# Peptides against a protein of PDB entry 5VZU: the designs that were tried, part 117

Target 1, 271 residues: chain A of PDB entry 5VZU
Amino acid sequence: GRTLEDIFHEHMQELILMKFIYTSQYDNCLTYRRIYLPPSRPDDLIKPGLFKGTYGSHGLEIVMLSFHGRRARGTKITGDPNIPAGQQTVEIDLRHRIQLPDLENQRNFNELSRIVLEVRERVRQEQQEGGHEAGEGRGRQGPRESQPSPAQPRAEAPSKGPDGTPGEDGGEPGDAVAAAEQPAQCGQGQPFVLPVGVSSRNEDYPRTCRMCFYGTGLIAGHGFTSPERTPGVFILFDEDRFGFVWLELKSFSLYSRVQATFRNADAPSPQ

## One batch from the design tools (peptide; made by RFdiffusion4, then SolubleMPNN)

Design b2_p19_4_s4 (from b2_p19_4, 8 letters changed)
Fold by OpenDDE base, seed 5:
Structure b2_p19_4_s4 (fold): chain B 271 residues (1-271), chain A 19 residues (1-19)
Amino acid sequence: as target 1 above (271 residues)
Amino acid sequence: SSIIEELLKELKEEEEARK
């Protein structure tokens, strides 16, 4: 029978062949675009820039990390047969921190799955509530067709209803519990391990993480068919390394900063 | 066991190929 290694090898050969076919189709018309590094901001979680990411059977891909307020984005600089270059491979919600349990409970995939799915539902609720506020504001300007109301008559002024005493309803101001912005404590790193059954290309990942956030990864069929966002966890290890746990895929991508110095890679100053 | 493990791995590899 085919061994599991034979199947992996065959599948990897098919992906390499597909990648070769896709790249070879462009051999006759290679367009070169200059890539600019995102500008660094003081509030950026880490320095933005190029990272090499592990993508399982696709191998290594180059991803640009950038920050957009309370969101981070990984954009593919290199594509594969499923997800082309220029797509947002990961989108991270920096508002939704994931608290990892202790090391024993981190080995439990179902515990991580529970934590992530609870955050996913909160994110969905916030999106629905924010969508309703934007919707209600537009509805009221129906054109009042000024139908000429006919001049029907001055009915009389009925009289002086009495002295309603002002009830001092001292409505206590409901303490809007300001959801304490937990300060981004640059907390001591916590021990980190992948859950059992999460695939990693290698076991050489950092065993300590600084913080984790909810995020989504982009997945699609070959030729970018039926693209969808799958839930996951962004793991910040250090200034030069982060991970993404693809929850539904049970896969881990490790991202390491490209240490190459690029001359003239800074975005031109906005004129 | 082997065929089920094989099919489960094929499915997992197909899933990993989607990212």
Scores: peptide ipSAE 0.236, ipTM 0.723, DockQ to the pose 0.092
Fold by OpenDDE base, seed 4:
Structure b2_p19_4_s4 (fold): chain B 271 residues (1-271), chain A 19 residues (1-19)
Amino acid sequence: as target 1 above (271 residues)
Amino acid sequence: SSIIEELLKELKEEEEARK
C-alpha cells in the first residue's frame, strides 16, 4: 500500500510542480497594470487602500480595500493558484452587522456558524425580494394608448348637508417612547478571540475588535475552477487592521495596512 | 512524526485553502 511517506512525497512533488508552473507563468505573461488607490469618502468605515493579508499556505497577498455604499470589497492585487489577481477575494455587507457573543461563547465555532448562517439566509431573502420588485416595476409600463375619451360635462349638484356636532373626544396622545437608538458605541472595542478549530498562522491577531459584518469570500480550485462564494465574518480591529473568518474553510485572514505612501497613486479624477 | 504531521497539515491546508 502507499505509505504516508509516499503520499507526502507525491503531494510535495505536486506542490513544487504547481509553484514551478506558477512562477514560470509569471515570467512569460506579465501584464503590467497601473493600480490607483480608491478615493476616500467621509462615510468610509476606514480609509480605503492597500492591505497585506494572510492566506495560509499561499502566504501574504496584497488586497485593495474599497467602499461601495453599503458594501466593502477586497480585491486581490496579487493572485494565487486558486484565485487570480483582480478578483474580489472578499465582499462585505455593511448592512448586516454581526454581534459577537461573550468571550466564552466566541470560542464555540458552532455558535458563530449559527449567527453567520442566520444572516446569510436574511441576505438571500432580501436579494429575492429586491429581484421581484425590480421585475414587477418593468412589466406594467405597457403603452396604455389612452385614447382621449371626450370630456362629458358632468353637472354641479349642490348638496348642502348639515351641521354635524364636534365630538371633543380628547384621545390622549400615547407617548410613543421613541426607543432612543443607543448611539452605536463605535468607540468601545469588544474582546475578541477566534473560535476553537479556526486556523490562524502564528501571528498575534488583535484581541479587541470594534465592529463585525457579514461577508463572503471567493474560493476556487486550482486554475480558478468552480469559483464560489463562502460565508464569513469581517472583523474591524482598528484603522489599519481587519480580519476575515472563512467559516467553511475554518480559517482566519489578518489584513494589515501597507504603510508605504505612494506618490501619484490617486485615481485620475473622473472627467 | 510531528514534522510530518505539521507538513501534512500544511499540505491539507493548501489543498483546503481554496481562497
Scores: peptide ipSAE 0.247, ipTM 0.764, DockQ to the pose 0.067
Fold by OpenDDE base, seed 2:
Parts: sequence; C-alpha cells; structure tokens
Structure b2_p19_4_s4 (fold): chain B 271 residues (1-271), chain A 19 residues (1-19)
Amino acid sequence: as target 1 above (271 residues)
Amino acid sequence: SSIIEELLKELKEEEEARK
C-alpha cells in the first residue's frame, strides 16, 4: 500500500516537474508586462493593492486586489501550473454579504454551505431577471398594427343575496412593530472560526472578521484545462488581511498585504 | 526586478521574525 510518505514524495515530484515544465516553457517566450497599482477610491472596502497568499508548499502567490463598483477582483500576478498570470482568481460580489452564524454554528460546514448556496441562487435569479429586461426592451419596438379584435358579449352573471350579520369584533390594530433593521454594527468584528473539515495550511489566521461576502474562485486543471468558477466566501479580517473559503474544495486561503512601497507603480492619470 | 527584490526582502524579514 502507498504510505503517506510515498504519497507526499509523489506529490512533491509532480510539483517539481510541473514547476520545471512551466519555467522551461517560459524560457522560450518571456513576455514582460508592466503592472500598475490600482488607484484607491474613498468608497473602496479597503485600500487596493498587492496581497501575498500564504500557501506553504505552493510557493509565493501574489494577487492584485481591485474594486469595480459593487465587485472586487483578485487578479493573479504570479501564475501557477493550473492558472496563468493575469487571470481573475477571485470575483467578489459586494452586494451579497454573507452573515456568519454564531461561533458554535460556524464550525458546521453544512450551515456555511447552506448560506452560500442560498446566496448563489439569488445571484443567479438576479442575472436571469436582468437578462430578461434587456431582452424584452428590444422586442417591443415592432409596430404591431393592433387589429381590433371584436367585442364578445356581456354575460350577466346573477344577483345572489343579502345576509347582513353585523359582527362588531373590534380587533385592536396590533402595532406592527417595524422590526427596526438593527444597523449592521459595521464597527465591531465578530468571532471567526473555520468550519470543521475546511483545510487551512496556516492555523495562524485571524479569529475575528469584519464582514464576509459571496464570491467565486477560479479553478482549473494543469495547463489551464477545464477552467470553472466555484462558489466561496470572501472574509475581510482587517485593512491588510482577507481570506477566501473555497466551498467545494473545502479549503481556506489567507492573503496578507504586501507592505513594500513601489516607486512609480501608480497608474498614469487618465488624460 | 524591483518588485521581486522587495518581495524577497519581505519574505526574508518574515522568516527571521519567526525564528
């Protein structure tokens, strides 16, 4: 039987071989592209910039976080054996906040899965409705000549009767206590723990989060084969740290801001 | 080169801070 050590050695050999294949492919055709830091906007959830993924054996993963209205995007700066540089590794929907349960229920993967899948269905419905409005708006401009369909007749359905009993029941108007939407306490972070069975390569993740959002992550086979988007949760910890829970992969990815200050990395002002 | 050099510097500083 394969030992855990044999499986580890086989996996390490595969990673080394893949890294060698990729580096050797790049040696024949190096394309250099200048990267600009996205400009910060006042309405950005956090300052945009470079973030480092802490994925241990997968090496250094660099992602550019940027904001695009109600969406955030993580763009790969470093490619890997599955996903080339310049791909959007994560897409975050800032319209769809994920409400984490209490700390006890956060340990339940099935509860997190339920919450995320419910939000995924809402996003799918909104996309279908928005597609229908765009489709119907073009179709109605045909001048259909309204042929006057004829006046079919007056059927007199009958007069049934009178019974008048006056029952007084003065039901007091129950004060519909408008459940004041408690303003989501934007300020205090909530306790955070990963669900049982979600793999973290780093046990040293923040145990308090500010907010969570629905998102999708890009996955692919080696050589960018069969790329697909899978559902997940973007976890904002603080100004310099965020995570992504890959729901289907049952994995967690922690990203920390690169603190390095790059001279002349700002995008040229649009003329 | 400069981005990679600064990232390599930050990585070394993090490795030294863990020892």
Scores: peptide ipSAE 0.012, ipTM 0.473, DockQ to the pose 0.026
Fold by OpenDDE base, seed 1:
Structure b2_p19_4_s4 (fold): chain B 271 residues (1-271), chain A 19 residues (1-19)
Amino acid sequence: as target 1 above (271 residues)
Amino acid sequence: SSIIEELLKELKEEEEARK
């Protein structure tokens, strides 16, 4: 029978063949565009730049990480048969932190799924509410015709004195037990493990994470058919490594910084 | 059979890893 290795090799050959077919369809009309590194900002979660990401059977892909206020984006620099280059493979909402459970409960995929889906519904609600406020504000600038209404002198009606009887309402001081907000130990990494049933290309991922955020990944069929956003978790490990858990795909992508220094890779200053 | 079916399912889920 075919081994798993044989099937994997056949699938890898098919993906490579598809890549060549797509390249050949352009009748050798290749357009080369210079890619510039995003400028670093003080408020960036980590330094923006090029990362190599694990994409399962697609192998390694190059992704540009960039920051856009309270959002981060991963843009494919290399594409595959499903998602072409230039697409936003991941979009991260830096407003919506994911709190991972303890290490024991992190192995439970259903627990992670619950946490992520609850955050997804909050994000959807906030988008619906914010859409209503932006709609109502534009309507009311009707032209206020400046009619000069004359200054009628309104008369001094006399201030009747308030006979304020002091009600002795002896409100017992309810002991507001100030729930001591345990100072979020802002500096200690949390132990990290993938849930059971989440596929990783290798087990060589960081076992400690700094913080996690809600995000969406882009998925599509071959030829970029029926593209959709799927919920996931962005996991910051360190300055040079992050992960993305594709929740619906039960897959993990590890992203590692490309440490190569490129000369003249900075965007030209806007003149 | 079951391991091959799980692995074919993982490979199909990786092939369906439309990412």
Scores: peptide ipSAE 0.245, ipTM 0.745, DockQ to the pose 0.087

Design b2_p19_5_s1 (from b2_p19_5, 10 letters changed)
Fold by OpenDDE base, seed 5:
Structure b2_p19_5_s1 (fold): chain B 271 residues (1-271), chain A 19 residues (1-19)
Amino acid sequence: as target 1 above (271 residues)
Amino acid sequence: DLEKELEEKTKELLEKLLK
C-alpha cells in the first residue's frame, strides 16, 4: 500500500518537477531586472537587505527584507510555482509584538495559536476603526443648487438677553492613558523552540530569539491562484537571521542574511 | 503556497487510500 512517505515523496517529486518546469520556462525568457537594496534607516529593526530562506517544500528562496515605518516586508526575489517574484511573501506588523511564553509552553501549538489569533483580532479591530475615520470625512458636499428662494422679509424678533451664568462644571479631563509606546527595548534574547507539530526542514534554527511580531504570509495555488494572507509570527533571532512561523500551514521558514557584498547595489540617490 | 496545496493533495490521497 502507499505509505504516507510514498505520498509525500510522489508529491515532492511533482513539486520538484513543477519547479523545474517553471524554472526551465524562465530559462527561455530571462528578464534581468536590477535589484537595489533598500536604504537603511536608523529606526529599522535590523539592517534591510537580501536574505536566503528555507521555505518548506519550495526549498531555497531569496527574499528582500525592507522596513516601512512600523511595518516590515519580505519581497520574493526568487519566484516559485505558487508565488511569483516581486510578491510580498511576508508582511510584519511591528506595532504588534508577540510575547512568547516560557519554553515549556512554547512547545504547545495551541498556546501560540491562541496568542497569534488574539493579536490578529486586535489588528482587524484597529483596521475597522481606522477605516471609519477615513470614511466620515467624505461628507455630502453634494452641490445643492441653491435655487434662489425669494427673499421673504421675516420680521425682527426681539433681543432677550438673559445673563445665565454658566456653571463651571470642571470636568476633569480623563487622562487618556496614551498606551505607552513601549520603546523597542532591545530585550535580552529569550529561549526559543518551535511548537510540536510545526515542520522545519532544518532542526538547526537559533534556540534564542530577540523579539517576535505578528505578521501575515502570502499563500496561493499553482500559477498564483486564489492568493490569500495567513497569520504568522515573525521571529527576530539576530541582526542576520529571522524566521516566520506559518500558523495555518504549521511550518517554519528560516531566513539568513546574504553576506555577499554587492557592488553598486545601493539605490541611486533620489535626484 | 505549495505546502497548502501539498497538504490538500495529501489529504485527498489519504482519503482515496482509506477508501
Scores: peptide ipSAE 0.027, ipTM 0.499, DockQ to the pose 0.075
Fold by OpenDDE base, seed 4:
Structure b2_p19_5_s1 (fold): chain B 271 residues (1-271), chain A 19 residues (1-19)
Amino acid sequence: as target 1 above (271 residues)
Amino acid sequence: DLEKELEEKTKELLEKLLK
């Protein structure tokens, strides 16, 4: 009988074969598109740019990390048999920070799953509420027919009454419990470990992370069939490294900054 | 190294398919 290992090896061989067939078929029809590096902004979580990662069985992946207000985006520079180049492999919601538990609880996949799914539900609710406000705001501009209802003049009455008893109601100043803004420990990394049962291609990942955010990753069948977004966790390790935990796939992708300097790769100034 | 083994096996498969 086929072992799980045999099935895995056969599947890996098929993926590499597909990748080769795709590359070889496109060798005759290569359309080159110039890629520009995103401009850096002061409010960017890290410097935008090219990152090299490992995406499961697909080997080397190059993504462009860019920032779009409260969202970050990983755009595929390299395609694979499932997801073509130019697609958004990851979309990160920088409004929804994930606080990782202690190292013992970080090893529990079900705990991470709970945290991520609770954030996913909040994001879904916010999208529904924001959709309703945008919908209701457009509907009520029915044409107010400016019926010129006439200026009826009614006048009168002045009446007097006096007494100013100053009720001294000494409302106790309710202690505004200043919610101590726990200083966003933006500076101190926390210990990091992958949950048990999350596959990494290399066990040599950073064991300390700065911040985590909710995100979604794009998955598809071969030939970009049935593309969907699955929940995950963006892990910022440092200025040059981030990871993505694919929750449903139980996999981890590590991305490292491409240190190569590209001349003339800056985006043209918006005219 | 699984990658190297897969590359070698894939190369062998490709050489069989391209013959």
Scores: peptide ipSAE 0.011, ipTM 0.377, DockQ to the pose 0.027
Fold by OpenDDE base, seed 2:
Structure b2_p19_5_s1 (fold): chain B 271 residues (1-271), chain A 19 residues (1-19)
Amino acid sequence: as target 1 above (271 residues)
Amino acid sequence: DLEKELEEKTKELLEKLLK
């Protein structure tokens, strides 16, 4: 039978071969595309720009982080054997914050999985409801000619009965202590640890995070076969670092800002 | 985990071959 070692060696040989094919394709057709940095907006969660990631067997990845209202996107600048350059490797829903539990419960992968899947279901429901409102709004313009509804008859009266006991029980108005929404402590980072069984290639990830959001990551087979979106967690550590937990893959990717200054990399102002 | 150990060994081998 094939051993786990045999399967792993074959998978690694295939990955090396695919990397070699991709590298050799550069000799046959070089197309250069100018990349512009996204314009920074005051409401952006962090400054948009280039980030260097480490993701699984693919190794070094360059992504562009950009903000689009209540969504953030990581766009691949570097392609790999699975996902070509220009694809959206991560899509983040900034409407759906993930609340991480305490450090003890953060180590439990099943707890993180539960929290993420509950948010995934809410996102799915909101998409279905928003699709229904857009669909129903077009259907109602049919001129319903008011056909006169016929006068169906007087069903009867019946009467009874009496009893009156007046029990006074003066239930004190329980002060509904409005649970003061504790102002989201936006300023103090919370302790952060990866769940047990989540693979990280770098143990030197930040042990404190600012906030987390629901997101989806793009995965595919070699040659961009069967591309799909998998659920995950975007972890904002600081202005220059974020992570992504790939829930189904049980893996973590750390991204760090590229500190290089680029001349003339700003997008032309929209005229 | 054998898969993780093999991934680490293969990564080290690749990093030695690409240097």
Scores: peptide ipSAE 0.015, ipTM 0.437, DockQ to the pose 0.038
Fold by OpenDDE base, seed 1:
Structure b2_p19_5_s1 (fold): chain B 271 residues (1-271), chain A 19 residues (1-19)
Amino acid sequence: as target 1 above (271 residues)
Amino acid sequence: DLEKELEEKTKELLEKLLK
């Protein structure tokens, strides 16, 4: 029977072959595309731009982070054997924050899984409800011929003010102890740790995060076979760092801003 | 499960080969 080691050797040979095919294709057809950096908007969660993946099994991994209303996108600038350049590696729903538990419970992968899957189900329900409203609105534009209905006179309805006595029912104000909504201290990062069993290439990730959001990541086999979107967590650490927890993969990807300044990288203003 | 373990191991092997 094939050993696990034999399967690893075959998979490694396939990856090397794919990498060789990609590198050899450069001799025959180099398409250079200019990449434009997305303009920054005031409502952007962080400055959009280029980020380097630290999960570097494929070498240099560059992702462009961009904001699209209440969605963020990570677009691959570098392709890999599984996912070509230009594909959206992550899609983040900025409407659906994930509240991480305390630091002890963050070590529990099942707890994170529960939280993420509950949010996924809410997103699915909202998509089903929003699909129904768009369908009903188109039917009723029958051309109702505007027959000129004649001006019927406004009859003056009379003013009778009946004198209803205020019954003094002295219902005791039950002290609804207004649970003081502790003002969500919007500014302080929370302690962050990866769950047990989540693969991280580097243990050098930020141990504090600002906020988390629900998202989906793109996964595929070699040559972009069977592409699917898997649930995950986008973790904003700071202005220059974010992570993505691939829930099903039990893996973590850290992304750090490319600090290089590019001249003339701005998109031409739409004329 | 096996494909993920394969991907992780292949990643580790590629890192060893690229060093």
Scores: peptide ipSAE 0.016, ipTM 0.470, DockQ to the pose 0.058

Design b2_p19_5_s2 (from b2_p19_5, 9 letters changed)
Fold by OpenDDE base, seed 4:
Structure b2_p19_5_s2 (fold): chain B 271 residues (1-271), chain A 19 residues (1-19)
Amino acid sequence: as target 1 above (271 residues)
Amino acid sequence: SLEEELEKKTEELLEKLLS
């Protein structure tokens, strides 16, 4: 009988073949859209650009990483059977840092899940509040025809006298020990390990990371059916490597910078 | 391999898209 391994192997081969077919369909396109590299900004977390990813059985992925204020985006350059090219495969919220626990607790998927889901709820609350502020700001421009209500003369209430005795209550200034925000050790990588049950194509991922952020990944059925955003963790390893943990899929994608220099890949100067 | 062909094809497409 077919083993589970045989079924998984056949399925992986089929997915690679499908991806190859989809990638090869670009040769049949009569028109190509030129892709420009995003301009680098001083405040960018890392240099924007092309990254080569491996996502399990989906094989090779090319993603453009770009920065948009407090958000980062991974845009698919290569399509697959589920997500076409040009889609935002990952969207990273740079406002919501994920603090990873120690290595022992990082192995616990439920702990990572808890941390990510708590951040997801905060992001949802902020979106609801920001939606209300934007809604209330438009509603208050009702034309208050301020009819000039006549200035009724407020009577001069009499100046009562001066005798405030100076009570010397020398309340000791409680030293609010401002918890010195430990300068976020932006430079020291923390130990990193995938949770138990998170699938990685290769065990060859960086075992230290600089920082992590909350993000969402795009998933869909074949032919881009029922597209939805699932919670995940963006892992910055270094200047040239990042990962994404797909929480609901229990999978990890590693992305490495494409080191090739493309001539004329710079965005045209804004005229 | 099919992976090597996919890699090569992806590189060729990147060259076309960035040229």
Scores: peptide ipSAE 0.012, ipTM 0.374, DockQ to the pose 0.021
Fold by OpenDDE base, seed 1:
Structure b2_p19_5_s2 (fold): chain B 271 residues (1-271), chain A 19 residues (1-19)
Amino acid sequence: as target 1 above (271 residues)
Amino acid sequence: SLEEELEKKTEELLEKLLS
């Protein structure tokens, strides 16, 4: 029978061969495109920019993180045999925060899966409802006939209606048990651990996260075959690090900010 | 892991193919 080692070895050989084929096909025509860094905005979750990923066996992965209102995007700067450069590897919905359970329950993959799939269903429902409101609004431009009906002066009837007596209804102060809104500890990072059975390239990931969001990741076969969006979790660790949990793949990608300063990397001002 | 060793070997082979 094929061993796991045989499967991994064949997969690695295929990845090498595909990288070689792609690089060799471009030997006759390399198109260079200048990449501009996205401008930082005050409402950006973190500073946008280049991040180095550790994503499976793909080697050097560079992703551009950018913010688009209530969405964030990771765009591949480096391509791989599955997903070409310029593709959106991750799309993050900043409206849909994922609340991780306590550290003990974070080891349970089924619990994370439940939480993510519930949020995915809410996102689908909101998309269906928002699609209906956009459809009905166009219909009723009936021809408003411009009848010039004359400006009759409506008289100012001043009727001061009388002093209604204050009824003393002594409604008992129902003990509104003020559910103590536990002050959302807006600043304390939550302990973080990967679920059992989620693969990471290494165990060297941050053990504390700031917040998580629902997102989707792009997956494809070799040569960008059958590309699809799979559910996942964007994990913000800090200003310079984020992760993505690929739920269906049971994998984790860690991204770290590229600290290099680039001269003239700013987008040209729209003239 | 075996995956990390294969990945490292894949990177080394890619560097040799691209050199």
Scores: peptide ipSAE 0.011, ipTM 0.355, DockQ to the pose 0.032
Fold by OpenDDE base, seed 2:
Structure b2_p19_5_s2 (fold): chain B 271 residues (1-271), chain A 19 residues (1-19)
Amino acid sequence: as target 1 above (271 residues)
Amino acid sequence: SLEEELEKKTEELLEKLLS
């Protein structure tokens, strides 16, 4: 029977062979593209820039985090055997905050799955409604000459019934205490734990998070076959660390800011 | 670890690419 060591060695040999094949395929067609760091904006959730992460067996990856209004994006700087460089590995919807339950219920994967799938359905509905408004706005400009068909004067049917008992019941106006939207305490980090059955490469992830958002991650087969977007959770830990929970894959990727200061890496000022 | 070595090598490569 294959030992766990044999399976691990076979898998490592396959990963090395795949990396070698991809590197060797690129050796014949190397295109160099200059990358620029995105400019920081005051409304950015954190400073944009380069982050290093681990994605399961894919090993070390470099992503560029950038902000685009109510969306954030992680763009691959390093390619892998599944997804080439320049692809958007994660897309984050900053309109759709994920509210994590208490620490006890955070261990339940089915609870996290329920919350994420509910938000996914809202996002799908908003996209359909916004598509309908854009579609209906174009259709109505046809000058349909409204021929005024003279609809007939249908009759007065009369009936009577009378009785008037004036029941006084002075129901006090129950003060609808407007449930003051407790200002989301943006300042205190929430205790954070991965759900049971979500794989992390190591347990060295932050145990406190600032906020979470709905997002989608890109997955593909080898050679970028059948690329699709799967639902997930973006976890903001701090200014220099974020995570992504891949819901369908039951995996967690941790990303940490690259601390290197790059000279001349800033985007040219828009003229 | 192999990860720490890969991380360090990646940072060194990025510094060279973006210098």
Scores: peptide ipSAE 0.006, ipTM 0.352, DockQ to the pose 0.020
Fold by OpenDDE base, seed 3:
Formats: structure tokens, sequence, C-alpha cells
Structure b2_p19_5_s2 (fold): chain B 271 residues (1-271), chain A 19 residues (1-19)
């Protein structure tokens, strides 16, 4: 059967042509919309902002990186024939860290695939459990018709006693060995290499990464047809660079911070 | 090539957006 990779390779020339036509429409754009930089928070993984990406078959793009509690988002500033501007090209779950193996085992695509798919299954289970708790809470407000049944007075009576001594069963609090959160080794970068068979448009990617997280990337056909989210790995290299491994597409996108300073780019304070 | 034309046009547009 055609792999997703085969489909993208077969249509590569058509994608390039469509991207060229689509990008050329911006040269004739008579309507401009102001974009605002997201506010920075002290707990953000890196400073939010604009990043220039190299997106495999889609060429160059601009993505806004923003943080939303335990999630990060890459939002397309530039559209393409498949995904319009304003769509979330990547969604990152900052709760689900990916632990990369040693450098030798990082060359094995099947090992990375195993690790990512195991995390995807955990995320799916957590969503099912959280969905059940929210569902059961709403069901029980059956309308109790409060029929006003009357006040009958009955009186009786008295009795007895005895002093059942409560046994102090001192259940020792079992030491829940808090699995020592291995201190996020925020400092020493891990050696990084792409798996064999993962394509990169640029071979000059960082060979050391700080942290990796589970995420999903948006893919679609031309004209935003059949949009779906595919599993991937967000790779933080440094304060100004991140990558995304598209697992099913076997592709890597590198994003570098736009270093330009914009005047009046801050979001207006919510009134 | 069509790719070189796309890349050049994309860079020109990015420079205009970032200026």
Amino acid sequence: as target 1 above (271 residues)
Amino acid sequence: SLEEELEKKTEELLEKLLS
C-alpha cells in the first residue's frame, strides 16, 4: 500500500507549485491584520514568540509559539495550500515528557515510534477516565417532585447505653515512596540525532537537546481537506530553537526564533 | 527550479513581513 511518505513524495512537485501560487497571493494582499505577541509568563518553558520553520514539503513558514498552562501551541502565521493561517500546526503536552534513548538507539526509528505510541496510549487513557468522571456527575438530578406529605407528630422514646471503645487501629501510613521526580536535568543537554529514515530539509540541526515532549501535528490535504492530528515529538534544543518530529510522516521540522524586535507588538491589556 | 522560485519568493515575503 502507499505509505504517507510515498503519497507526499509523489505529489511533491504539485505541492511546491501550489505553495508557490498560494504564497504569491500574499504579494497582492490588500488586507493586513495586526498580530500580537503572546504575553510571557515566568513559568513558560521558553519565551513565547515568532519562529521561522522549515517544514519538509511545505518549505518555509512562520509559527507563533504560545503557552497555555501544561500545553504549548504552534499557530501558523503563514498559511499554505493544505493548512490555512491561524491553524494550530502543533499542540504540545507538557505533562508528557519523552525520554530519548542513548545516541545509538536514537538512530532506530522503531524505538522512537514505540516510545511515542506508548505515551499516546497513556494520553488516551487519561482522556477516557476524565471523561467518565465528568459524565457521571450530571446524570443524577432527576426532578424529585417534592410532594408535600404532612406533618404527623409521633413521640416515642428512650433507651440505652453502652460504651463501645473505638480501637485505635493505627494503620501505619505506608510510605508512598514518592517516585523522586528525577530533577529535570534542565542543565546538561542530551546528545541528539534523527532516526534513520526521518527526513530533514536541513542537515544542520542541533546535535544536543534539552527536553522532549509528546505532541500532535496537524496534517491535511489540499484546501484543508480531511484534517487530522498525527503523533510527534517536540524537541527543545535551546531558548531560540525547537524541532518537531512527525512520526507518521517520518519528517523533521526545525524552528528558529525570529530575532527581530517589533514595535507595538504586545497584546493590549485585557480591559 | 520551481523550488528555487518558491524559496526566493517565500524569503522576499518573509522579509516584507519582518521589516
Scores: peptide ipSAE 0.006, ipTM 0.355, DockQ to the pose 0.022

